# Peptides against a protein of PDB entry 5EFW: the designs that were tried, part 48

Target 1, 141 residues: chain A of PDB entry 5EFW
Amino acid sequence: TTLERIEKNFVITDPRLPDNPIIFASDSFLQLTEYSREEILGRNARFLQGPETDRATVRKIRDAIDNQTEVTVQLINYTKSGKKFWNLFHLQPMRDQKGDVQYFIGVQLDGTEHVRDAAEREGVMLIKKTAENIDEAAKEL

## One batch from the design tools (peptide; made by RFdiffusion4, then SolubleMPNN)

Design b1_p15_7_s3 (from b1_p15_7, 4 letters changed)
Fold by OpenDDE base, seed 5:
Structure b1_p15_7_s3 (fold): chain B 141 residues (1-141), chain A 15 residues (1-15)
Amino acid sequence: as target 1 above (141 residues)
Amino acid sequence: APVQPLTFDLDEVVA
């Protein structure tokens, strides 16, 4: 689809379905994580977590979903083959005309291993902008 | 294993 061809790492999840599963994944996301689309669709994104993933950081993501708000964090994720990577992750709700949450947009930065200071701030701005672009694109489809 | 680019993960969600 047009949306999946956007050259950014992102997924769209459906909180109205059990366990808020991924319903859409970009080609770039699949390449990064080494999973096929069939392996990911219908699953909760927690499969990317592993031994060194900070549970407290994951809880921040959960809280954001529960509260239907946005959040930006950086955490260790793992590819299908077990390779570690730092994930600068931004999540925000996609709302309908009534203001109700329809989906969540999750964007992953495609940068270096771990970013800090100014580089992190720049990355945050980028992934937030990307999320807004995805939100607009999804509404038009 | 080599470290990959920065990527955020989604947390566990209760159905």
Scores: peptide ipSAE 0.052, ipTM 0.624, DockQ to the pose 0.052; fails the geometry check
Fold by OpenDDE base, seed 1:
Formats: sequence, C-alpha cells, structure tokens
Structure b1_p15_7_s3 (fold): chain B 141 residues (1-141), chain A 15 residues (1-15)
Amino acid sequence: as target 1 above (141 residues)
Amino acid sequence: APVQPLTFDLDEVVA
C-alpha cells in the first residue's frame, strides 16, 4: 500500500484490540528489525526488547499508552538476529473526528549509538514530524 | 552484540 512505502521506520498499533498489536509496518521498519511483515503483524511490539532494554524507559511508553498521550524515549532494541541498536522512539495517539483514540503511531530513528545534545534534538524533531505526516496519510486511507 | 539500526518497542520489558 501507499502507507507501507513511506520511507520511514514506523508502525501503527491498535489499542482497541487485545494487547495493542501492530496492524501496520513500513518496509523500512521490516528492514531495520530483520522481520517479515507476517512475523510482525498481530503482535505486540515488545518482542523488540531484550536483556539491556531499560524497564523504566519501557514503563514510560506503557504510561503514555494508558494515558493516551505521546512520549519520546531512547532505548535499546534488538533485531531478529539479536543485534542491539539504540532506538530513538516517538509514540503518539491517532484520533478520529470525535477525538477518540483509534491507533498509536510509533516512529523509530535507528542508530548505533546513544544520541545526545544537538543530534538528539534533531532526531526528536524528525521523528515527531514523521509521526504527524503518518497521521495525515493514514486519515486519507 | 553489534549495535545497529534504531527500533522501537511497546509495553514493559521482562528484565
């Protein structure tokens, strides 16, 4: 589809379904994580976590979902083959015309190192902008 | 393990 061809790392999840599963993943996201689309769709994104993933950081993500708000964090994730990467991650709700949450948009900026200072600020701006673009694109489908 | 591309995850980690 047009949405999956967007050249950014992102997924869309459905919090109205049990365990808030991934219902859409971009081609770039699949390439980054080394999974096929069939392996990801219908699953909760927690499979990207591993031994060095900070639980407190993940809790911030969970809190954002529960509170239906946005969050931006940086955490260790793992590819299918077990390779670690730092994930600058932004999550925000996608709302319908009534203002009710329909989906969550998750955007990932991949890197080999923990980003700081200007690099982090730049990355945050990029992933937030990307999320907004995805929100608009998804509404048109 | 080698550190590669950035990816996100949702929900809590079993640490």
Scores: peptide ipSAE 0.048, ipTM 0.628, DockQ to the pose 0.082; fails the geometry check
Fold by OpenDDE base, seed 4:
Structure b1_p15_7_s3 (fold): chain B 141 residues (1-141), chain A 15 residues (1-15)
Amino acid sequence: as target 1 above (141 residues)
Amino acid sequence: APVQPLTFDLDEVVA
């Protein structure tokens, strides 16, 4: 499918299901996080968090979900093996024709370091563009 | 290789 052809790190979650579980994960996402698809599907994405993940940043994500808005943050995430990475993360709702939220799209840009200034802006543009591509692709399915 | 998106954190970290 068009969605499956998007070679970026992303997931789609279903806020209409308990705990807003991941219902789709890209191959790249699985490779990055070192999880199998079976390990990911049906789970809330919180499993990527760990000791050094900033709670305040996570709260921003939660607030965005609760308010059905988009958010872009950087936070420490962990692979299955425990490797830390800086995740430039963008989340946005996917809405139907009536404007109702159907899913959330989460796009991740992995990095070894926290990005700032121009580098951050570039990354943000990339992940937002990716999110829009995913939104369009998913609507076609 | 181009930079690829990654997974994200949802909900607060469990203490």
Scores: peptide ipSAE 0.054, ipTM 0.593, DockQ to the pose 0.077; fails the geometry check
Fold by OpenDDE base, seed 2:
Structure b1_p15_7_s3 (fold): chain B 141 residues (1-141), chain A 15 residues (1-15)
Amino acid sequence: as target 1 above (141 residues)
Amino acid sequence: APVQPLTFDLDEVVA
């Protein structure tokens, strides 16, 4: 329930399952993306990509997953209805007591434009802080 | 409904 109290856009994925599917999505995330929970649970989060999503940026995300590291990027994502938005996205692994990756935490900050400079830095700090909060809350999973 | 790629990964299956 602590996890559910976090009023931010985020998902939790399980890399131990085939295709690293979403196992948890915040209400805000569902609202942002216009999907129901039933539509996204069990799916890989790649369904947010579209024609203008930069493949090189997505590759950075893939690399981070493969290497079990964190990454922060901005990329174009699409809602279910096809609306584009800039997603300041932060991904980080959630590790167990042994240091093994259990989950990935993805946090999204949506916007109508690509953010730069101070605005970007502020956004990054925000989503990273959110990720840490999620990490603590997700220990219940 | 059309499937839109999510923020996370490429089209390829990832572990």
Scores: peptide ipSAE 0.062, ipTM 0.643, DockQ to the pose 0.129; fails the geometry check

Design b1_p15_7_s4 (from b1_p15_7, 5 letters changed)
Fold by OpenDDE base, seed 1:
Structure b1_p15_7_s4 (fold): chain B 141 residues (1-141), chain A 15 residues (1-15)
Amino acid sequence: as target 1 above (141 residues)
Amino acid sequence: AAVQPLTFDLDEVVA
């Protein structure tokens, strides 16, 4: 689909379904994580976590979902083959015209290192902008 | 493990 071809790493999840599963994943996301689309759809994104993933950071994500708010964090994730990477991650709810949460948009900026200072700020701006673009594109489908 | 490009994490279960 058009949404799948957006050249950014992102997923869309459905909090109205049990365990808030991924219902959409971009081609770039699949390439990054080394999974096929079939392996990803219908699953909660927690499978990306591993030994060095910080639990406190994951808690921040959980809280954002529970409170239906946005959050931006940086954490260790793992590919299918077990390779770890730093994930600058932004999550925000996608709301309908009535203001009700329909989905969550998750955007990932991949890197081999923990980003700091100007690089982090730039990355945050980029992933937030990307999320807004995805939100708009999804509404028009 | 080798460090590769950044990925997202969406978890509703907190350890």
Scores: peptide ipSAE 0.042, ipTM 0.615, DockQ to the pose 0.055; fails the geometry check
Fold by OpenDDE base, seed 3:
Structure b1_p15_7_s4 (fold): chain B 141 residues (1-141), chain A 15 residues (1-15)
Amino acid sequence: as target 1 above (141 residues)
Amino acid sequence: AAVQPLTFDLDEVVA
């Protein structure tokens, strides 16, 4: 789809389905994580976690989903082959005209290092802007 | 199962 071809790392999940599964994944996301589309569609995105993923950080993501709010965190994620990467991750709800949550948008900025200071601020601005663009694009479908 | 994608929600198996 057109949405899948957006050249950013992102997924869209459906919290109205059991376990909030991924319903869309960008080509870039598949390349980053080394999974096929068939391997991830219909699954919860938690499969990116591994031994060094901080559970407290994941809890922040859980809380944001439960409270239907946005959150930005950095955490260790793993590719299919087991490669670790620092993921500057932004999640936000996509709401309908009534204000009800339809989907969640997850945007990933991958890196070899934990980013801080100006680099972090820049990354946050980028992934938030990306999320807004995806929100708009998804509404066109 | 190898280490796998996006961190949504908790997975007790990976901790």
Scores: peptide ipSAE 0.054, ipTM 0.624, DockQ to the pose 0.151; fails the geometry check
Fold by OpenDDE base, seed 4:
Structure b1_p15_7_s4 (fold): chain B 141 residues (1-141), chain A 15 residues (1-15)
Amino acid sequence: as target 1 above (141 residues)
Amino acid sequence: AAVQPLTFDLDEVVA
């Protein structure tokens, strides 16, 4: 779809389906993670976690989902081939016209290292802005 | 079942 072709790393998940599966993934996300679209659609995004993924950080993500709030974290994720990468990750709910959570938008900043200070702030602003753009583009879903 | 946390990605960490 046009949404999936946006040149940013993102996924959209459906918390109203069992296990909050990915229902959309951008081409960039597929390239980054080394998965095909068929491999990831319908799956929970937990497959990106691995041995060095900080569980406390993952818990922050879970809490945000449970509370239907946004969260921004950095965590270690893994590609299909097992390559590690630092994921500056922003998650936020996408709400329908009634205000109910319809989807979650997850945005990942491209990066090979943990970002700090000004670079982190800049990255956070970028991924949050991207999430808002995706929210607008996905309103027709 | 409880919703499991999402994860997302950045580029590969290359030494």
Scores: peptide ipSAE 0.037, ipTM 0.593, DockQ to the pose 0.076; fails the geometry check
Fold by OpenDDE base, seed 2:
Structure b1_p15_7_s4 (fold): chain B 141 residues (1-141), chain A 15 residues (1-15)
Amino acid sequence: as target 1 above (141 residues)
Amino acid sequence: AAVQPLTFDLDEVVA
């Protein structure tokens, strides 16, 4: 499918289901996080958080979900094996023709360090562009 | 459980 052709780290969640579970995960995301597709489908993406994940940053994500808005943050995430990585994360709602939220799109840019300034801006542009591509591709869902 | 990747939400249920 068109969605499957997007070679970026991303997931799609369904806020209409209990706990806003992941309903789609890209191959790259699985590779990044070290999970199988079976392990993460149907789960909330919070399993990526760990001891050093900033709860205040996570709150920003929660607020965006609650308010059905987009957000871009950087936070520490962990792989299945416990490896830390900095996640430049962008979340945005995918809306239907009526404007109702159908899904959320989460895009991840991983790194060994927190990115700043020009590097951050570049990364943000990239993940936002990716999210838009996913939005268009996900219309087939 | 082992440390797992975090990205999306708090521990509370959000539907």
Scores: peptide ipSAE 0.051, ipTM 0.628, DockQ to the pose 0.147; fails the geometry check

Design b1_p15_8_s1 (from b1_p15_8, 7 letters changed)
Fold by OpenDDE base, seed 5:
Structure b1_p15_8_s1 (fold): chain B 141 residues (1-141), chain A 15 residues (1-15)
Amino acid sequence: as target 1 above (141 residues)
Amino acid sequence: SEEEKLKERVELFYS
């Protein structure tokens, strides 16, 4: 599909299902996180969190979901093998023609370190643009 | 069921 052609780290979740599970994960995301598709689909994305994941940042994500808004944060995530990485993460709702939230798009830009200044700005622009591309592609399905 | 619904939603993006 058009979605599968997008070579970026991203997932699509369904807030209309219990616990907002992942219903799509890009191949890049699977490679990044070291999980199989079967291990991820149907699960809440919180499995990426671990001991050093900042709880306040997680709360910002939760608030965005609850308020049906977008958010961009950086947080520590963990691969299946336990490898830590900094995730520049962007989340935004995917709305239908009536404006109702149908899904959420989560885009991940991984890094070995926390990005800042120009690097962060560039990353934010990239993941936001990616999210828009995903939104358009998904709506064409 | 919820499982069936999940499957349906997944298939929307992977089909």
Scores: peptide ipSAE 0.673, ipTM 0.956, DockQ to the pose 0.821
Fold by OpenDDE base, seed 4:
Structure b1_p15_8_s1 (fold): chain B 141 residues (1-141), chain A 15 residues (1-15)
Amino acid sequence: as target 1 above (141 residues)
Amino acid sequence: SEEEKLKERVELFYS
Protein backbone atom coordinates (compact mmCIF):
# COMPACT_ATOMS: atom_id res chain seq x y z
CA THR B 1 0.00 0.00 0.00
CA THR B 2 0.93 3.65 -0.08
CA LEU B 3 1.57 3.48 3.65
CA GLU B 4 4.02 0.65 3.27
CA ARG B 5 6.07 2.75 0.88
CA ILE B 6 6.58 5.52 3.42
CA GLU B 7 10.14 5.18 4.63
CA LYS B 8 9.57 6.62 8.08
CA ASN B 9 9.21 5.17 11.55
CA PHE B 10 5.56 5.16 12.41
CA VAL B 11 2.63 3.19 13.71
CA ILE B 12 -1.11 3.54 13.53
CA THR B 13 -3.19 2.57 16.54
CA ASP B 14 -6.89 2.05 17.02
CA PRO B 15 -8.31 3.71 20.13
CA ARG B 16 -11.69 2.21 19.39
CA LEU B 17 -10.32 -1.22 20.25
CA PRO B 18 -9.35 -2.36 23.73
CA ASP B 19 -6.03 -0.92 24.90
CA ASN B 20 -5.46 1.10 21.71
CA PRO B 21 -3.52 -1.57 19.83
CA ILE B 22 -1.13 -1.06 16.97
CA ILE B 23 -2.85 -1.95 13.71
CA PHE B 24 -0.06 -0.83 11.40
CA ALA B 25 3.70 -0.56 11.76
CA SER B 26 6.05 0.66 9.06
CA ASP B 27 8.98 -1.45 7.99
CA SER B 28 11.31 1.23 9.30
CA PHE B 29 9.65 1.06 12.69
CA LEU B 30 10.09 -2.68 12.78
CA GLN B 31 13.74 -2.30 11.90
CA LEU B 32 14.26 0.38 14.52
CA THR B 33 12.61 -1.57 17.31
CA GLU B 34 13.85 -4.99 16.17
CA TYR B 35 10.38 -6.53 16.26
CA SER B 36 8.52 -8.40 13.58
CA ARG B 37 5.15 -7.31 12.33
CA GLU B 38 3.51 -10.27 14.00
CA GLU B 39 5.05 -9.31 17.33
CA ILE B 40 3.69 -5.78 17.08
CA LEU B 41 0.20 -5.91 15.64
CA GLY B 42 -2.54 -6.05 18.22
CA ARG B 43 -0.33 -4.76 21.02
CA ASN B 44 -0.24 -1.47 22.84
CA ALA B 45 2.94 0.43 22.07
CA ARG B 46 3.97 0.43 25.73
CA PHE B 47 6.24 -2.54 25.04
CA LEU B 48 8.82 0.03 23.97
CA GLN B 49 9.03 1.36 27.51
CA GLY B 50 11.51 0.22 30.08
CA PRO B 51 13.20 1.01 33.37
CA GLU B 52 14.57 4.37 32.36
CA THR B 53 11.50 5.55 30.50
CA ASP B 54 10.23 8.67 32.23
CA ARG B 55 6.79 7.98 33.60
CA ALA B 56 5.78 11.60 33.55
CA THR B 57 6.45 11.66 29.83
CA VAL B 58 4.43 8.50 29.38
CA ARG B 59 1.58 10.16 31.22
CA LYS B 60 1.69 13.02 28.74
CA ILE B 61 1.19 10.51 25.96
CA ARG B 62 -1.67 8.85 27.79
CA ASP B 63 -3.30 12.18 28.47
CA ALA B 64 -3.07 13.12 24.82
CA ILE B 65 -4.78 9.91 23.83
CA ASP B 66 -7.48 10.34 26.44
CA ASN B 67 -8.04 13.93 25.41
CA GLN B 68 -7.82 13.08 21.71
CA THR B 69 -5.10 15.63 21.07
CA GLU B 70 -1.58 15.62 19.71
CA VAL B 71 1.63 15.56 21.70
CA THR B 72 5.35 15.63 21.01
CA VAL B 73 7.83 14.29 23.53
CA GLN B 74 11.23 12.68 23.86
CA LEU B 75 11.49 9.51 25.86
CA ILE B 76 13.76 6.54 26.29
CA ASN B 77 12.53 3.46 24.51
CA TYR B 78 13.96 -0.01 24.21
CA THR B 79 14.46 -2.32 21.28
CA LYS B 80 13.64 -5.98 21.46
CA SER B 81 17.25 -6.68 22.32
CA GLY B 82 17.07 -4.20 25.16
CA LYS B 83 19.02 -1.40 23.55
CA LYS B 84 18.01 2.02 24.80
CA PHE B 85 17.35 4.82 22.39
CA TRP B 86 15.93 8.30 22.57
CA ASN B 87 12.64 8.53 20.79
CA LEU B 88 11.50 11.91 19.56
CA PHE B 89 7.89 10.93 19.33
CA HIS B 90 4.90 12.69 17.85
CA LEU B 91 1.37 11.44 18.26
CA GLN B 92 -1.76 12.88 16.72
CA PRO B 93 -5.31 11.75 16.13
CA MET B 94 -6.51 10.73 12.72
CA ARG B 95 -10.01 12.09 12.32
CA ASP B 96 -12.74 11.29 9.86
CA GLN B 97 -14.64 13.84 7.83
CA LYS B 98 -16.96 14.43 10.77
CA GLY B 99 -14.04 15.18 13.04
CA ASP B 100 -14.31 11.99 15.06
CA VAL B 101 -11.11 10.25 16.04
CA GLN B 102 -10.62 7.04 14.15
CA TYR B 103 -6.97 6.25 14.79
CA PHE B 104 -3.78 7.65 16.22
CA ILE B 105 -0.62 8.18 14.23
CA GLY B 106 2.64 7.80 16.09
CA VAL B 107 5.85 8.93 14.42
CA GLN B 108 9.37 8.37 15.69
CA LEU B 109 12.42 10.30 14.53
CA ASP B 110 14.96 8.21 12.65
CA GLY B 111 17.72 9.24 15.03
CA THR B 112 18.27 7.46 18.29
CA GLU B 113 20.01 10.25 20.16
CA HIS B 114 18.51 12.85 22.40
CA VAL B 115 18.14 16.04 20.41
CA ARG B 116 18.07 19.58 21.71
CA ASP B 117 17.66 23.12 20.53
CA ALA B 118 17.74 23.56 16.78
CA ALA B 119 18.12 19.87 16.14
CA GLU B 120 15.05 19.16 18.23
CA ARG B 121 13.02 21.82 16.47
CA GLU B 122 14.03 20.41 13.13
CA GLY B 123 13.15 16.92 14.23
CA VAL B 124 9.80 18.01 15.54
CA MET B 125 8.95 19.71 12.29
CA LEU B 126 9.96 16.61 10.40
CA ILE B 127 7.92 14.14 12.41
CA LYS B 128 4.90 16.42 12.41
CA LYS B 129 5.10 16.77 8.66
CA THR B 130 5.50 13.02 8.40
CA ALA B 131 2.40 12.51 10.49
CA GLU B 132 0.42 14.76 8.19
CA ASN B 133 1.63 12.84 5.17
CA ILE B 134 0.64 9.58 6.80
CA ASP B 135 -2.76 10.99 7.68
CA GLU B 136 -3.38 11.94 4.08
CA ALA B 137 -2.12 8.63 2.75
CA ALA B 138 -4.14 6.60 5.22
CA LYS B 139 -7.34 8.44 4.42
CA GLU B 140 -6.97 7.43 0.80
CA LEU B 141 -7.15 3.75 1.66
CA SER A 1 -15.41 -10.27 18.06
CA GLU A 2 -12.67 -7.87 19.02
CA GLU A 3 -10.10 -10.15 17.46
CA GLU A 4 -12.00 -10.19 14.22
CA LYS A 5 -12.34 -6.43 14.36
CA LEU A 6 -8.61 -6.11 14.87
CA LYS A 7 -7.96 -8.24 11.81
CA GLU A 8 -10.34 -6.15 9.78
CA ARG A 9 -8.66 -2.93 10.82
CA VAL A 10 -5.21 -4.33 10.13
CA GLU A 11 -6.26 -5.40 6.68
CA LEU A 12 -7.40 -1.88 5.87
CA PHE A 13 -3.82 -0.69 6.02
CA TYR A 14 -1.96 -3.71 4.68
CA SER A 15 -4.17 -4.65 1.71
Scores: peptide ipSAE 0.674, ipTM 0.956, DockQ to the pose 0.845
Fold by OpenDDE base, seed 2:
Structure b1_p15_8_s1 (fold): chain B 141 residues (1-141), chain A 15 residues (1-15)
Amino acid sequence: as target 1 above (141 residues)
Amino acid sequence: SEEEKLKERVELFYS
């Protein structure tokens, strides 16, 4: 599909289903997190969190979902094997023609270090642009 | 069912 051709780390979740489960994960995301598609479809993305994941940052994500708004944060995530990575994460709602939220798009930029300044700005621009591309591609399905 | 709904939504993006 058009979505599968996007070589970026991203998921699509469905807030209209219980616990906002992942309903799509890019191949890059699966490679990053070391999970199979079967292991994560239908699950909430919280399985990426671990001991060093900042709870306040997680709350920001939760608030954005509850308020149906976008958010951009950096947080520690963990692969299936337990490897830590810094995730520059952007989440935004996907709305229908009437403005109602249908899905959420989550884009992950992985790194070994927390990024700041110009590197952070560049990363934010990248993941936001990616999210817009995903939104457009998904709406064509 | 919720499981059927999930499968339906998944198939929308993996079609």
Scores: peptide ipSAE 0.671, ipTM 0.956, DockQ to the pose 0.804
Fold by OpenDDE base, seed 3:
Structure b1_p15_8_s1 (fold): chain B 141 residues (1-141), chain A 15 residues (1-15)
Amino acid sequence: as target 1 above (141 residues)
Amino acid sequence: SEEEKLKERVELFYS
């Protein structure tokens, strides 16, 4: 599909289903997190969190979902094998023609290190642009 | 069922 051609780390979740499960994950995301598609489809993305994941940052994500807004944060996530990585993460709602939220798009930067200053700004611009591209592509399906 | 609904939503993006 068009979405599968996007070589970025991203997922699409469905807040209209119980616990906002992942309904799409890019191949890059699977490679980054070391999970198979079968292992993560139907699950809430919280399985990426672990002991060193900042709870306040997680709350920002939850608030954005509850308020149906976008958010950009950096947080510690864990691969299937338990490796920690810094996730520069952007989340935004995908709305239908009426403006109602249908899905959420979550984009993760490739890097495994905490980024700051110019590098962070560049990363944020990239993942936001990626999210917009995904939004457009998904609406064509 | 919930499982069937999930499958339908997944297939929208993987079909």
Scores: peptide ipSAE 0.657, ipTM 0.953, DockQ to the pose 0.822

Design b1_p15_8_s2 (from b1_p15_8, 6 letters changed)
Fold by OpenDDE base, seed 2:
Structure b1_p15_8_s2 (fold): chain B 141 residues (1-141), chain A 15 residues (1-15)
Amino acid sequence: as target 1 above (141 residues)
Amino acid sequence: SEEEKLKERIELFYS
């Protein structure tokens, strides 16, 4: 079902608003990050970053947003309680029928370790598919 | 608004 396809960790952000705030967060995302919906909505997702988050990787995400393109990276994120997790993260723009960017879809796959090789490939396929499912659901507007 | 419509659409699948 559609619910099963999109029942993953994801957020939707609005780059047309100041500081590209989160406008939607999945229940799984809230559970992963240990925040309430009220604590998340309206904020930039940078609150997930911490001391060991690689700044170069963060810059790749920033560049993708600025260039309105997709990116897939792995980075350390932190829960509200301060627990670290490896985030296999995929970001892609959601475009209207004219091709203009309206939103960004961010999908997170959490893990205790940095993933490589086959595990990474599988994870990337999963989060990209999730992003496409979200995009398709949104385009039914 | 389009944002509200988006939220509604996603929530329809989540609920």
Scores: peptide ipSAE 0.318, ipTM 0.859, DockQ to the pose 0.193
Fold by OpenDDE base, seed 3:
Structure b1_p15_8_s2 (fold): chain B 141 residues (1-141), chain A 15 residues (1-15)
Amino acid sequence: as target 1 above (141 residues)
Amino acid sequence: SEEEKLKERIELFYS
C-alpha cells in the first residue's frame, strides 16, 4: 500500500544556522528539483518558490518554523528548469532528548495537480509517516 | 560532529 512505502523526497534543515539552510537532501529530492547537491546544500529551501507560489501558504511554513511546530501544506514549487509542480509538503521539527529543536524534516510529495479529498489524505499520511520514520532513524544509537 | 552523525544515520535509513 501507499503507507508501506517511504517517500524518498526529503530534506533536513538546520534552524540553528543562519537562514535555516538545507544540510541534507535525498537523491530523489535532487532528481525532483533538478538541482545538484552542491547547488542546494547550505541554502534555504525558498529557492523552490516562484511567481505562482502562494505567499499565504509560504507564511504558514514560516510561522511553523518560527513557532517550532509542524505544518502540512500544498504549494507550487519550481524545478531548476522552471517546471512547476504541486508540492504536498510536510515539515516538522526534530528534537533532541532535552526537547530542543535541532533540525527540521521536510518531506515533499510532488504532483501535476493540486490533490484533494482521499488523494490528499493519503498523501498527507504518507509524507507524515515518512517524516516520522526519518525522525526515528535520526535518533538511532 | 552531530551533523555528520545525522547524515550517516539518514543515509543508512534511505539507502
Scores: peptide ipSAE 0.352, ipTM 0.872, DockQ to the pose 0.161
Fold by OpenDDE base, seed 1:
Structure b1_p15_8_s2 (fold): chain B 141 residues (1-141), chain A 15 residues (1-15)
Amino acid sequence: as target 1 above (141 residues)
Amino acid sequence: SEEEKLKERIELFYS
């Protein structure tokens, strides 16, 4: 599919189902996190969190979902093997023609360190653009 | 069921 051709780290979740489960994960995302597709689909993305994940940042993500808005944050995530990585994460709702939220798009830019200043701005622009591309591609399905 | 609905939603993006 068109979505599968997007070589970026991203997931699509369904807030209309219990606990907002992941219903799509890109191949890149699976490689990054070291999980199989079967291990990911149907689960809430919170399994990526761990001991050093900032809870205030997680709350920002939750608030964005509850308020049906977008958010961009950086947080520590963990692979299946327990490796830590910095995740520059962008989340935004996917809305239908009536403006109702159907899904959420989550885009991840992984890194070994927290990024700031110009590097952060560049990363934010990239993941936001990626999210828009995903939104467009998904709506064509 | 919720499980069937989940499968249906997944298939929308992987079909």
Scores: peptide ipSAE 0.710, ipTM 0.962, DockQ to the pose 0.824
Fold by OpenDDE base, seed 5:
Structure b1_p15_8_s2 (fold): chain B 141 residues (1-141), chain A 15 residues (1-15)
Amino acid sequence: as target 1 above (141 residues)
Amino acid sequence: SEEEKLKERIELFYS
């Protein structure tokens, strides 16, 4: 599909289902996190969190979901093998023609290092643009 | 069921 042609790290979740499960994960995301599609679909994305994941940052994500708004943060995530990485993460709602939230789009920066200053700003612009592309592609399905 | 609904939603994006 057009969605699968987007070679970026991202997931789509469904807040209308219990616990806002992942219903789509890009191949790049699977590679990044070292999980298979079967291991991820139907699960809440919180499985990426671990001991060093900042709880306050997680709360920002949860608040954005609850308030149906977008958010951009950096947080420690863990691969299946337990490897830590910094995730520059952008989340935004996907709305239908009536304005109702249908899904959430979560985009992760390609890199796994903690980014600062100009690099962070560039990364934020990239993942936000990516999210918009995903939104457009998904709505065409 | 919720499981059936989940499958339906998944299929929307992987079809």
Scores: peptide ipSAE 0.704, ipTM 0.961, DockQ to the pose 0.832

Design b1_p15_8_s3 (from b1_p15_8, 7 letters changed)
Fold by OpenDDE base, seed 4:
Structure b1_p15_8_s3 (fold): chain B 141 residues (1-141), chain A 15 residues (1-15)
Amino acid sequence: as target 1 above (141 residues)
Amino acid sequence: SEEEKLKEVVEKFYS
């Protein structure tokens, strides 16, 4: 599909299903996180969290989902092998023609460090633009 | 079922 052609780290989740499971993951995401498609489909994305993941930041994500709003945060995530990485994460709802939330788009920009200043602004712009592209591509399916 | 629904949605994006 057109989604599979997008060479970015992203997932799509379905909040209408129990526990808002991942229903799509890009190949790049799978490579980043070291999981197979079969291992993550149907699961909540919280498996990326670990000991050093800031819980307050996680709550911001949860609140955004509950409120059906977008959010951009940086948090520590973990690969399957336990490798830590900084994730500049953007989440936004995918709405239908009526404005109802159908899915959530989660875009991940991975890095070895917490980004600040111009680098952060650039990253935020990138992942937000990516999310919009994914939204458009997904709606064409 | 919810499991069947999941499969349907997954297939939608991967088909």
Scores: peptide ipSAE 0.636, ipTM 0.950, DockQ to the pose 0.803
Fold by OpenDDE base, seed 5:
Structure b1_p15_8_s3 (fold): chain B 141 residues (1-141), chain A 15 residues (1-15)
Amino acid sequence: as target 1 above (141 residues)
Amino acid sequence: SEEEKLKEVVEKFYS
């Protein structure tokens, strides 16, 4: 599909299902996190969190979902093997023609290092743009 | 069921 052709790290979740599970994960995301598609589909994305993941940042993500709005943060995530990485993460709702939230799009920057200043701003612009592209592609399905 | 619903929506994006 057009969605699968997007070579970026991203997932799509369905808040209309119990616990807002992942319903799509890009190949890049699977490579980044070291999980298979079967291992993550149907699960909440919180499995990426670990001991050093900032709880306040996680709350920002949760609040955005609850409020059906977008958020951009950086947080520590963990691969399947337990490797820590910095995730510059952008989340936004995908709305239908009536404006109702159908899904959430979560985009992760390609890099695994913490970014600051100009690099962070550039990364944020990139993942936001990516999210818009995903939104457009997904709505055509 | 919820599992069936999940399957349906997953298949939508992986078609």
Scores: peptide ipSAE 0.620, ipTM 0.948, DockQ to the pose 0.896
Fold by OpenDDE base, seed 1:
Structure b1_p15_8_s3 (fold): chain B 141 residues (1-141), chain A 15 residues (1-15)
Amino acid sequence: as target 1 above (141 residues)
Amino acid sequence: SEEEKLKEVVEKFYS
């Protein structure tokens, strides 16, 4: 289901390491992108971008990372085999008790079509909630 | 450790 996909489709990146690499990825993310865990760990997530990925949207993501803020966008991503999909993407920092950024949480909702209006709002709420759940879970453990 | 904590978070959501 859509809820099942969004609940389990995420990555964690480490902005304290060079080029903010992926340090953890869910199985659903690997299945979606067609990569093995070994192929993506330690890499920046930009390998999902391709010819039709909107560069202005990518800049919004980069700005959010640089400014240590959250962002929500839709962009074209590519699987390992080159298949395009629309990624409703939410990124937010994971902060420690002192308020310092430790990691970023990236949550993806995949689809064959760009979504708008009610469908987009629903998807945004879902991926934001997922990110918050991940953040809270990390703090509770 | 912090790494083990994050691994547990991932497992909670994908398992």
Scores: peptide ipSAE 0.189, ipTM 0.790, DockQ to the pose 0.133
Fold by OpenDDE base, seed 3:
Structure b1_p15_8_s3 (fold): chain B 141 residues (1-141), chain A 15 residues (1-15)
Amino acid sequence: as target 1 above (141 residues)
Amino acid sequence: SEEEKLKEVVEKFYS
């Protein structure tokens, strides 16, 4: 399908470890952010934030982690070289059979500008579906 | 382990 052919920018984080570090990152994510896998594994994803990243939006992400809920936001992120991009970001917990949170799935859709309305809705649907696909694949193992 | 399982999942989405 079309969705299956789309490059997927995503990370998996472990909230059961100190500071919810990234434990897995897709190749596409590394290409987008210009980091090597070795540079980001074990780190909190906040290294993507910079001067123009909206702090209120960051707080929404933090609240979602703390409350173990999903969140979808759009925020400015920075590559290793300092290039800004708009990140349409979706985060959701990955739960075990007992309902306890094991990991978080973070999916990124990058763009050169802030998107709204229909374009945003389409992007949101895409990243949410991507997250669900990852979650589903994990649960089947 | 859970980590090994997750690695297998991630690999499915690698290019």
Scores: peptide ipSAE 0.044, ipTM 0.649, DockQ to the pose 0.147

